# Peptides against a protein of PDB entry 3ZOQ, part 90

Target 1, 223 residues: chain A of PDB entry 3ZOQ
Amino acid sequence: QLLQDSWWNQLKEEFEKPYYQELREMLKREYAEQTIYPDSRDIFNALHYTSYDDVKVVILGQDPYHGPGQAQGLSFSVKPGVKQPPSLKNIFLELQQDIGCSIPNHGSLVSWAKQGVLLLNTVLTVRRGQANSHKGKGWERLTDRIIDVLSERERPVIFILWGRHAQMKKERIDTSKHFIIESTHPSPFSARNGFFGSRPFSRANAYLEKMGEAPIDWCIKDL

## One batch from the design tools (peptide; made by RFdiffusion4, then SolubleMPNN)

Design b2_p18_4_s2 (from b2_p18_4, 13 letters changed)
Fold by OpenDDE base, seed 5:
Structure b2_p18_4_s2 (fold): chain B 223 residues (1-223), chain A 18 residues (1-18)
Amino acid sequence: as target 1 above (223 residues)
Amino acid sequence: DEEEKEKEEAEKYEKYAV
């Protein structure tokens, strides 16, 4: 699938830069020689489902799930039929407590993406079974640019920053225009220290309503 | 035309796609 013109116009200069060409050539070798996730066609799914202009909310992840069939190019999201990872289970528990949504029988967040929730990882690929294996290879520079161009946008964005890794991106966000929702990470190791009860979904919708925008339907239907 | 559009799309795709 081709990038939408709205993203192409924002990112075309990045793709021509040496860092991205080096990243791309590295990834071509990696995909040829090893099992890399997500599928190469799914790398930019966050941008495919949510245009630059349609972004209402950003949820930052670190890198894709590194297990078979899990990653689908969206932060925290897993393909239908895949067991929900622990962090995603906690996201759905908070969703239930925050706004009363039922826990879905799958882990696909595509319905959020289609409503303007940019589900962006800072690193967009990973080797099978090797978490953070593509850290520091160039993705962070591209995804920093994605954050920058959203921060430069006049229409406000809500950034949901779970945990320290995502919160380090706060320095790139113009908080005079954009809204930040921060808590600990949904991981089982940190969720009880501030993620649970943080109510990011209702808070995001409250900001959207204040801006005169349609709220997100965060409730996910069963498949 | 459609052929020119497809060529431009292919050229864009070749710049970023893996």
Scores: peptide ipSAE 0.456, ipTM 0.865, DockQ to the pose 0.017
Fold by OpenDDE base, seed 1:
Structure b2_p18_4_s2 (fold): chain B 223 residues (1-223), chain A 18 residues (1-18)
Amino acid sequence: as target 1 above (223 residues)
Amino acid sequence: DEEEKEKEEAEKYEKYAV
């Protein structure tokens, strides 16, 4: 099976639907004919690192980084040794101001994922150098379903929604049960309009503590 | 270099506009 059991039980029906079969065939062609990111084996890394049952926090991204060696199947995250993109730099600046974490010497957010932070992009693949090139090809339907099944989960989830694209998903989230943290996007274009000072990390941990759950260790160790 | 620049530009000015 494509996913580990907890996600497979939630999503298995999607993979048999025509839209996903069409997406799959498109992706086969794209990976054969173009340079596509991330590596095909890394497409579902967000779901691999964070099981359905282990999700504590969701951070939504748009689509993967489209440069060589950057994308690792986790929203905002880059592989070690890759220069930190501007939005990620701003995320770390806010992290430092919010809870005092040092700026790490790499951009990998795998440590968050392993603690229950689902780092989900709404579109899970991209062509090299072509941002949003796989928008509207079927990923959004699958990732909407991921949001839906999390919203339906009895155990509450914290959704961190940076910027308008992520905030459009709020309509799919049962806010009577789940917690939402909203601000402007960490992009240099918008960060000074509300992202900086939004303190999403301490706020998320405050909700986790209220739920009787262990907080996230947001501080990232150097490699 | 060009791809990195394009990524930075897309992220900064277009892709993640408010």
Scores: peptide ipSAE 0.039, ipTM 0.729, DockQ to the pose 0.361
Fold by OpenDDE base, seed 2:
Structure b2_p18_4_s2 (fold): chain B 223 residues (1-223), chain A 18 residues (1-18)
Amino acid sequence: as target 1 above (223 residues)
Amino acid sequence: DEEEKEKEEAEKYEKYAV
């Protein structure tokens, strides 16, 4: 799938930069020699589902799930038929407690993406079984640019920043225009330290309503 | 035309796609 023009216009200059060309050549080798996730066609799914102009909310992840069939190019999301990872289960628990949504029988967040929730990882690829294997290879520079161009946008964005890694991106966000929702990460290691009860979904919708925008239907239907 | 558009799309895709 081709990047939408709205994203292409924001990112085209990045793709021509040496860092991205080096990243791309590295990734071509990685995909040829190893099992890399997500599928190469799914790398930019966050941008495919949510145009630059349609972004209402950003949820930052670190890197894709590194297990078979899990990653679908969306932060925290897993393909249908895949067991929900612990962090995603906690996201759905918080969703249920926050706004009363049922826990879906799958882990696909595509319905959020289609409504303007940019499900962006800071690193867009990973080797099978090797978390953070593509950290520091160039993705962070591209995804920083994605954050930057969203921060530069006049129409406000809501950034949901779970945990320290995502919160480090706060320095790139113009908080005079954009809203930030921060908590601990939904991981079992941190969720009880502030993620649970943080009510990011209702808070995001409250900001959208104040902006005169349609709220996100965070409730996910069963498949 | 459609052919020119497809060519431009292909050229764009070749710049970033893995």
Scores: peptide ipSAE 0.491, ipTM 0.880, DockQ to the pose 0.017
Fold by OpenDDE base, seed 4:
Structure b2_p18_4_s2 (fold): chain B 223 residues (1-223), chain A 18 residues (1-18)
Amino acid sequence: as target 1 above (223 residues)
Amino acid sequence: DEEEKEKEEAEKYEKYAV
C-alpha cells in the first residue's frame, strides 16, 4: 500500500534525506538477514489507516511488539488471534472503566485508526525478541517530523501521551492549538500510578465535541 | 494517464518503501 497523498506531501522531503536512506538500507539488510516486525508492508500502517487530514487523536507508542504475529504497524495494537499484551489489556480495562465498553476478544485497534486515531510508534520496526533493537537508527527523526507537521496543522489534534517517553514529545507540540492528555504508561509496572482512572477516552471525546467534531467510537466489536 | 500514475506511484514507493 502506498502512502496517501496527504502524508506524502508532508514527508516526501524526509525520505530524500541521508538519514532516511541510511535507515532504509539498514532495514533492507535487517529484513533479509533476520526476522523483523512488523511485516515490511505493515511498517506505515498508522499512516495508511489515518490520513494527515483525518488525524483527530494521536496515541504514541515506543516500538512494535517483538513477538511472532503481534505487530500490526499500529501502536499498542495486535493482530486478531494474538493474545492481548499486558499494556493492551490495561488499555481495555481503562476503556471499560472510563466509558463502559466491553473488553474485546481481540487486540486490533484498526477501528480506532479508521476513525482518525493515529496509532504511531516512535520507532517503526524491531528485531524478533529484541525490544528497542532499532532505536536510534533514524525512525525517531521521521516520527518527530510526523509530530511536527501535525503540530503545525491549523486544525487541532489531541495527543495522548502515556508515560515519560511519549511525554518527552510534548516539547514538539504547540499546546496553544493542540490538546494533551498525559498519564503514566498502561504497563503493569506503571498503570496503577495514574493510568487507571486517567479517563483518556472520555477526555478525548470531550475535546472533540468542544471542537465541533464527531467523537471517536472507542468501543471495539468482537470478531 | 493510468500508466503515468502507476509510474509516479512506483517512483514514490521506491523512495521510502522497505
Scores: peptide ipSAE 0.489, ipTM 0.880, DockQ to the pose 0.017

Design b2_p18_4_s3 (from b2_p18_4, 14 letters changed)
Fold by OpenDDE base, seed 1:
Structure b2_p18_4_s3 (fold): chain B 223 residues (1-223), chain A 18 residues (1-18)
Amino acid sequence: as target 1 above (223 residues)
Amino acid sequence: AAEAAHEKEAEERELYAV
């Protein structure tokens, strides 16, 4: 099966729907004819690293990085050895100011994913050099369902919604059960307007502690 | 609205800038 059991039980019906079959056929052509990111095996890495039951925090991104070797199927994350994109640099600056973590020498957020931070893009593929090239092709319907099934979960989730694109998903989240942390996007164009000083990491951990859950170790070790 | 669209496009460009 495409996903591990906990996600498969929640999402299996989506994969049988016409929209996803059309998306799949589109992706087959795209991967055959063009350079698409991430690698096809890495598309669902967010769901592979963080099971449905293990989700503690969700961080929404838009779509994958479109440069060579960057995308690894996790929002904001880049493969080791890749230069940190500007937004990711700002994430680490806020991490340092919020909870005192050192800035890592790489951009991989896999350590967060392994602790229950679902690093979900709303669109899971992109053409090389063409941001949002796979927008409106069906991914948003699947990723909306991911948000929905998490919202329906009895065990609370923390949603970190940076920028307007992510905040548009707030209407899908049951705020009677789940916690939302909102700020401007970590992009250099918006970070100074509210992202810096928003302290999303300490705030997320405060909610986890209130819920009786283990906090996230947000600090990332050098490789 | 125009600032919002420009910020979004700018956010997109900056997110994916190498």
Scores: peptide ipSAE 0.033, ipTM 0.682, DockQ to the pose 0.120
Fold by OpenDDE base, seed 2:
Structure b2_p18_4_s3 (fold): chain B 223 residues (1-223), chain A 18 residues (1-18)
Amino acid sequence: as target 1 above (223 residues)
Amino acid sequence: AAEAAHEKEAEERELYAV
């Protein structure tokens, strides 16, 4: 099976649907003819690192970084040794200001993923140098289903929705049982309009504590 | 038209600001 059992039980029916088969055939062509990110084995890393049952927090991104060696199948995250992108730098600045964490010497958010932070992009692949090149090809339908099955889960989830694209998913979230943290995007173009000072990390932990759950250790160790 | 243009520009700003 493509996914671990907890996610497979929730999503197996999607992989049999025509839209996903069409997406898969598109991706086969794209990976054969173009440079596509992330590596095909890393597409579902968010679901590999964070089981359905272990999801505490969701951070939605749009699509993967389109530069060489950057994308690792986790929203906003970059592989070790890769220069931190501007949005990620702003995330770490807010993290420092919010809860006092040091800025790490790398951009890997794997430590968050391992603690139950689902780092999900709405589109899971991209062509090199072509942002949003795989928009509207079927990923959004799968990732909408991921949001839906999390929304249907009895155990509450915290959704962190940075920017308008992520906030459009709010309609799929049962706000009677799930928590939403909204702000502008961490992008240099929007961060000063509400992302900075939004304190998403402390707010997420406050909700986790209220739920009787262990908080996330958001501080990232150097490599 | 102006709202759609502002939404598109904001989407583009979010899209390009990875």
Scores: peptide ipSAE 0.037, ipTM 0.689, DockQ to the pose 0.106
Fold by OpenDDE base, seed 4:
Structure b2_p18_4_s3 (fold): chain B 223 residues (1-223), chain A 18 residues (1-18)
Amino acid sequence: as target 1 above (223 residues)
Amino acid sequence: AAEAAHEKEAEERELYAV
């Protein structure tokens, strides 16, 4: 099967739907004819690292980085050895200011994913050098279903929604059961308008503690 | 004015611009 059991049980019906079959056929052509990111094996890394039951926090992104070697199937994250993109640098600046973590020498957020931080993009693939090139091709329907099944889960989730694109998903989240942390996007274009000083990391941990759950160790060690 | 709907897209366009 494509996914681990916990996610497969939630999403198996989606993979049989016409929209996903059309998406799959599109992706086969795209990966054959174009340079597509991430690697096809890494598309579902967010779901591989963080099981359905282990999700504590969700951080929504738009689509993968479209530069060589950047995308690793996790929102905002880049592979080790890759220069930190501006938004990610701002995330680490806020992390340092919020809870005192040192800025890591790499941009991999895998340590967050392994602790239950689902690093989900709404679109899971992109053409090289063409941001949003796979927008409106079917990914949004699958990722909406991911949000829906998390919203339906009895155990509460914390959703971190940076910027308007992510915040548009709030309507799919049962806010009577789940917690929302909202601010402007970490992008240099918006970070000074509310992302800096929003303290999403300490706020997320405060919610986890209130739920009787272990907090996330947000600090990232150097490699 | 409303915030841009695709903040990351705008960032990436700037980052990869000539």
Scores: peptide ipSAE 0.032, ipTM 0.680, DockQ to the pose 0.069
Fold by OpenDDE base, seed 5:
Structure b2_p18_4_s3 (fold): chain B 223 residues (1-223), chain A 18 residues (1-18)
Amino acid sequence: as target 1 above (223 residues)
Amino acid sequence: AAEAAHEKEAEERELYAV
């Protein structure tokens, strides 16, 4: 099967629907005819690293980085050896100011994913050099279902929603059970308007502790 | 309101403009 059992049980019906079959056929053509990111084996890395039951925190992104070697199937994350994109640099600046972590020498957020931080983009593929090139092709319907099944879960989840695109998903989240942390986006264009000083990392850990859960170790070690 | 929406889409696009 495509996913581990916990996610497969929640999403298996989506993969049988016409919209996903059409998306799959589109992706087969795209990967054959153009350079598409991430690698096809890495598309579902967010779900591979973080099981449905292990999700503690969700961080929503838009779509993958469109440069060579960058995207690894996790929102905001880049492969080791890749220069940190501006928004990721700002995320690490806020992390340092919030909880005192050093800025890592790489941009991989895999350590967060392994602790229950679902690093989900709403669109899971992109053409080289063409941001949002796979917008409106069916990914949003699947990723909306991912948000829905997490919202329906009894065990609470923390949703970190940076910027308007992520915040538009708030209507799908049962705020009677789940917590939302909202701010402007970490982009250089918006970070000074509310992202800096928003302290999402300490706030997320405060909620986890209140729930009786282990906090996230947000500090990333050098490689 | 429309300008702010386009600016935010541009901001999210420029996330990846590296």
Scores: peptide ipSAE 0.039, ipTM 0.677, DockQ to the pose 0.083

Design b2_p18_4_s4 (from b2_p18_4, 14 letters changed)
Fold by OpenDDE base, seed 5:
Structure b2_p18_4_s4 (fold): chain B 223 residues (1-223), chain A 18 residues (1-18)
Amino acid sequence: as target 1 above (223 residues)
Amino acid sequence: MEEEEHKKRAEEYERYAV
């Protein structure tokens, strides 16, 4: 099964469109000829862990980590046993300062995904060692549609938009229904310019509580 | 009906999965 039913019902029309067929054909070649991340079976992990109806929070990333064993189909997340990338380290630092969570000994955000945090990259694949190598190949159209169908949902969603790339998606979000939390990117190059102290986790939970929803347990247990 | 749904989803996977 490509997608669970809740997402399939929202996205099935996209998969029949020429752009996706072209993307698929390109990716089939890429996976055959190059080292592509994540594993092809993990491309849609964000949608596997978080159903359309269960989405409470969206955290947008750009594209997957391009190093061996890193990407697991979730934005900012890395597989257990993988060294935490700089941006992820800063995310955990902010998490600690925001709500007092300990810094986990791994970088997997699967626990967030299972609670309704959609960890979505705008581009879902990358060549080894080549950041943004699959930019502009069709993923953005699909992921834009993901944002669109969430924006169209009656039940409110919280969008956490770190940095300019993610913030460019604001125009697709109906702010009359949905909430946006914005700051600079957690990257070491930008984190000190507004990410640190932005308190996205407590703010997200505050919105969830206002909506009568259960807050996210953002604290990640050690493995 | 279940078999048909399973078949459809299998066909979808074959057509659209990478």
Scores: peptide ipSAE 0.459, ipTM 0.861, DockQ to the pose 0.017
Fold by OpenDDE base, seed 1:
Structure b2_p18_4_s4 (fold): chain B 223 residues (1-223), chain A 18 residues (1-18)
Amino acid sequence: as target 1 above (223 residues)
Amino acid sequence: MEEEEHKKRAEEYERYAV
């Protein structure tokens, strides 16, 4: 199996369903005929870095960055050496204002993922230069299932939902068990309307501490 | 060059596809 056992146990039934087989066949053609991001080995990086049981926080994105060398299979994250996209810059600005972290010299959020922050896009692939090109092709059904199995988990999860797209998933989350942190999206078009000053990082850690869990070290070291 | 890259990426997808 190509997924960690904890995720495979939760998702194996999805991979056998017709919708996913159709998605897989579509992706075979896409990778053969188009430039698709991220690299095929990186598609499930969010699940590779953060096991089902180790999830403490979920940060939902829409789909991968569609420029060369950017996407690494983690929402909002870019590979080292890649210019930080505007939304990511704003995330780091809020991080600095919220808890005093310095702005890192790279955009990799792998350190968050390794601590239990599931950096999940709802759509896991994209064509070069064509945002949302793989929307409605089957990924959303799989990622909805990921949200569902986390919602069903006894151990609470913190969901950080930036913007309307992510917030639409709130209906799938059992808010009697799980915590929701909502604000506008970190995009330059929306960040000043509520994202800045929302303090999602300190709020997430406050919930973790209340649960008796170790907080996330949100500060990212330079490479 | 692009066609060769696409072929390699398709083969890679098959290797890493769940």
Scores: peptide ipSAE 0.427, ipTM 0.882, DockQ to the pose 0.037; fails the geometry check
Fold by OpenDDE base, seed 2:
Formats: C-alpha cells, sequence, structure tokens
Structure b2_p18_4_s4 (fold): chain B 223 residues (1-223), chain A 18 residues (1-18)
C-alpha cells in the first residue's frame, strides 16, 4: 500500500478500474520514453502530506510544472532552490497583502500541506516542456473522485478554486456542507482581474474558526 | 544519459506509483 490508509479506503476501488489501469500503463510508457514530472515517488505527495481526515482546505491546480526540478506533487508548489513561478509569486503577494506574511525565499508549500491544505492538481503528471500533455488520460477521473469523497465527508472542507478550470469542479461540491472560495487565477494573465484582493487565506481561516478548527498558519518560513 | 534517466524513472514509477 503506497497511500495512507485514510486515502486508500476512499480510493482503493478507483485503482482497480479500467480507466486507472489504462492510465497506469500509459504512465509506464511515458516515464520510460519521456521526461515526466514530477518524480514517480512524488506523484501522490498531496495525499501523502495530507490525510483524508486531516484535509481542512483544498487548493486545486491544473497540472504539474513542466520544467526541470520544479514539480513536487503539490499544486503551485516548487521544490526548494527552484525559482518561484509567476503564479506562485502572485500567490505570495496576495498572501502578504491578505495576512501580512513575508515572501519566503523558496516556493515549497509543504508546510501548508502538513497543516491540512490539500494541494491537488487535477492532472498529476506532465511531460517536460509540454503543459497539459497528460490531460484527458484518466487523472481527472481519479481527482474528481478525490473531490467527491471530500464532498461526501461530514466534516466541512474549504475549497479554494482559482480560475475557470478549478471552478468547473464546483458542481461536485456539496455547498450545503462545504465552503467555496473562488476568484480568478493567480496567473499574471488573470491575477489583476480578481485574484489580487480576493484574500483567500484570511477567508479560509475565518471559515475554519467558525467551524471550531485551528486556522492555517499560511506564513512560510525561509529555508 | 537521457536513456538512463528514462529507464531509472520507469523503474521508479513501478516502485512508487500506485
Amino acid sequence: as target 1 above (223 residues)
Amino acid sequence: MEEEEHKKRAEEYERYAV
């Protein structure tokens, strides 16, 4: 078993389904023939760092960064020592403006993940230099199931949905039970159209407090 | 070098991917 028990119990049936077997066979070929990101051991890092029961917040991304050494299996996050991508820089700018956090000297969001922020991409792998190269290959069905089982959870979850792609998942979320924070994407192409000033971090913490849960420490320490 | 990297990655996929 490669997943935590809490996630395995929720997802084990998916891994036996034909779509996932086909995805797995595809990925075997892809990793053999192409440079694929992230590293195989990091594909499910979002689930490794944040158990099913510990999820407080979900931040949906599209697919991993496709440059060398960037992707670490967490949406928007990059490995330490990697230059912060533009969207991530904007996330940190909003974080600073929202709740006063300093801009970290790295782009790793692992500290969020460890606190219950599920940093989930809808597609969990990508070819080097080819954004969305693994779109429509089966990942979306698995990650939809992840959203579904979280939506079915009795304990409320906060879903942060940046941009249209993430917002398409809203239909899968029981809004009678869960909270949604949505804005434009942090990308330079869209951030000024609503992401900046959206204050997702303070809003998420406000919901957590209303639920009687500990807020997320969104501030990231330097490494 | 690239082929060796791909081979290693393929092997790692079998070990670490669900």
Scores: peptide ipSAE 0.429, ipTM 0.880, DockQ to the pose 0.038
Fold by OpenDDE base, seed 3:
Structure b2_p18_4_s4 (fold): chain B 223 residues (1-223), chain A 18 residues (1-18)
Amino acid sequence: as target 1 above (223 residues)
Amino acid sequence: MEEEEHKKRAEEYERYAV
């Protein structure tokens, strides 16, 4: 199977549903006829790097970066060698201010993913140069289920919800078990309205420590 | 060629996409 067993057990029923089969057929055509990001092998990288049981933190994005070489299947993350997008730069600025991390010379968040930070977009594919082009095609139903099965998990999860789009998923999260960190989006258009100074990284680690779990090493090493 | 890239991507999709 293409997914880790832990995720497959949670999601296998979704992949058999008509909506997902229709999505798959659509994507097959899209990848054949259009330039789609990320690469097909990277679509589920968030689930590949972070097993269902190992999820400690969730960071929700909307859809992948739509420029060449950018998207790597992780929300906000870009492949090494790619210029850091504005939102990601602001994430690193907040990281520096929050916990003193240096700004990395790349934009890959894989090190977070490997530590249990699920970097999930709500839509997992996009056409080149066409933001939101795969919105409403079925991904949201799958990713809603991902949120649901995490919400149903007994072991607590920390959800970091930047901006309105991510915050709309709050209704799916059992706040009696799980923790939510909310602020404005790291986008240059909204970061100064609450993202900066929100200290999501130290707050997340504070929750992890309270739960008796190892904190995330949010600092990213240069490549 | 762009068509060759698309064909490759389609094949990769069949291989790697759930």
Scores: peptide ipSAE 0.412, ipTM 0.877, DockQ to the pose 0.037

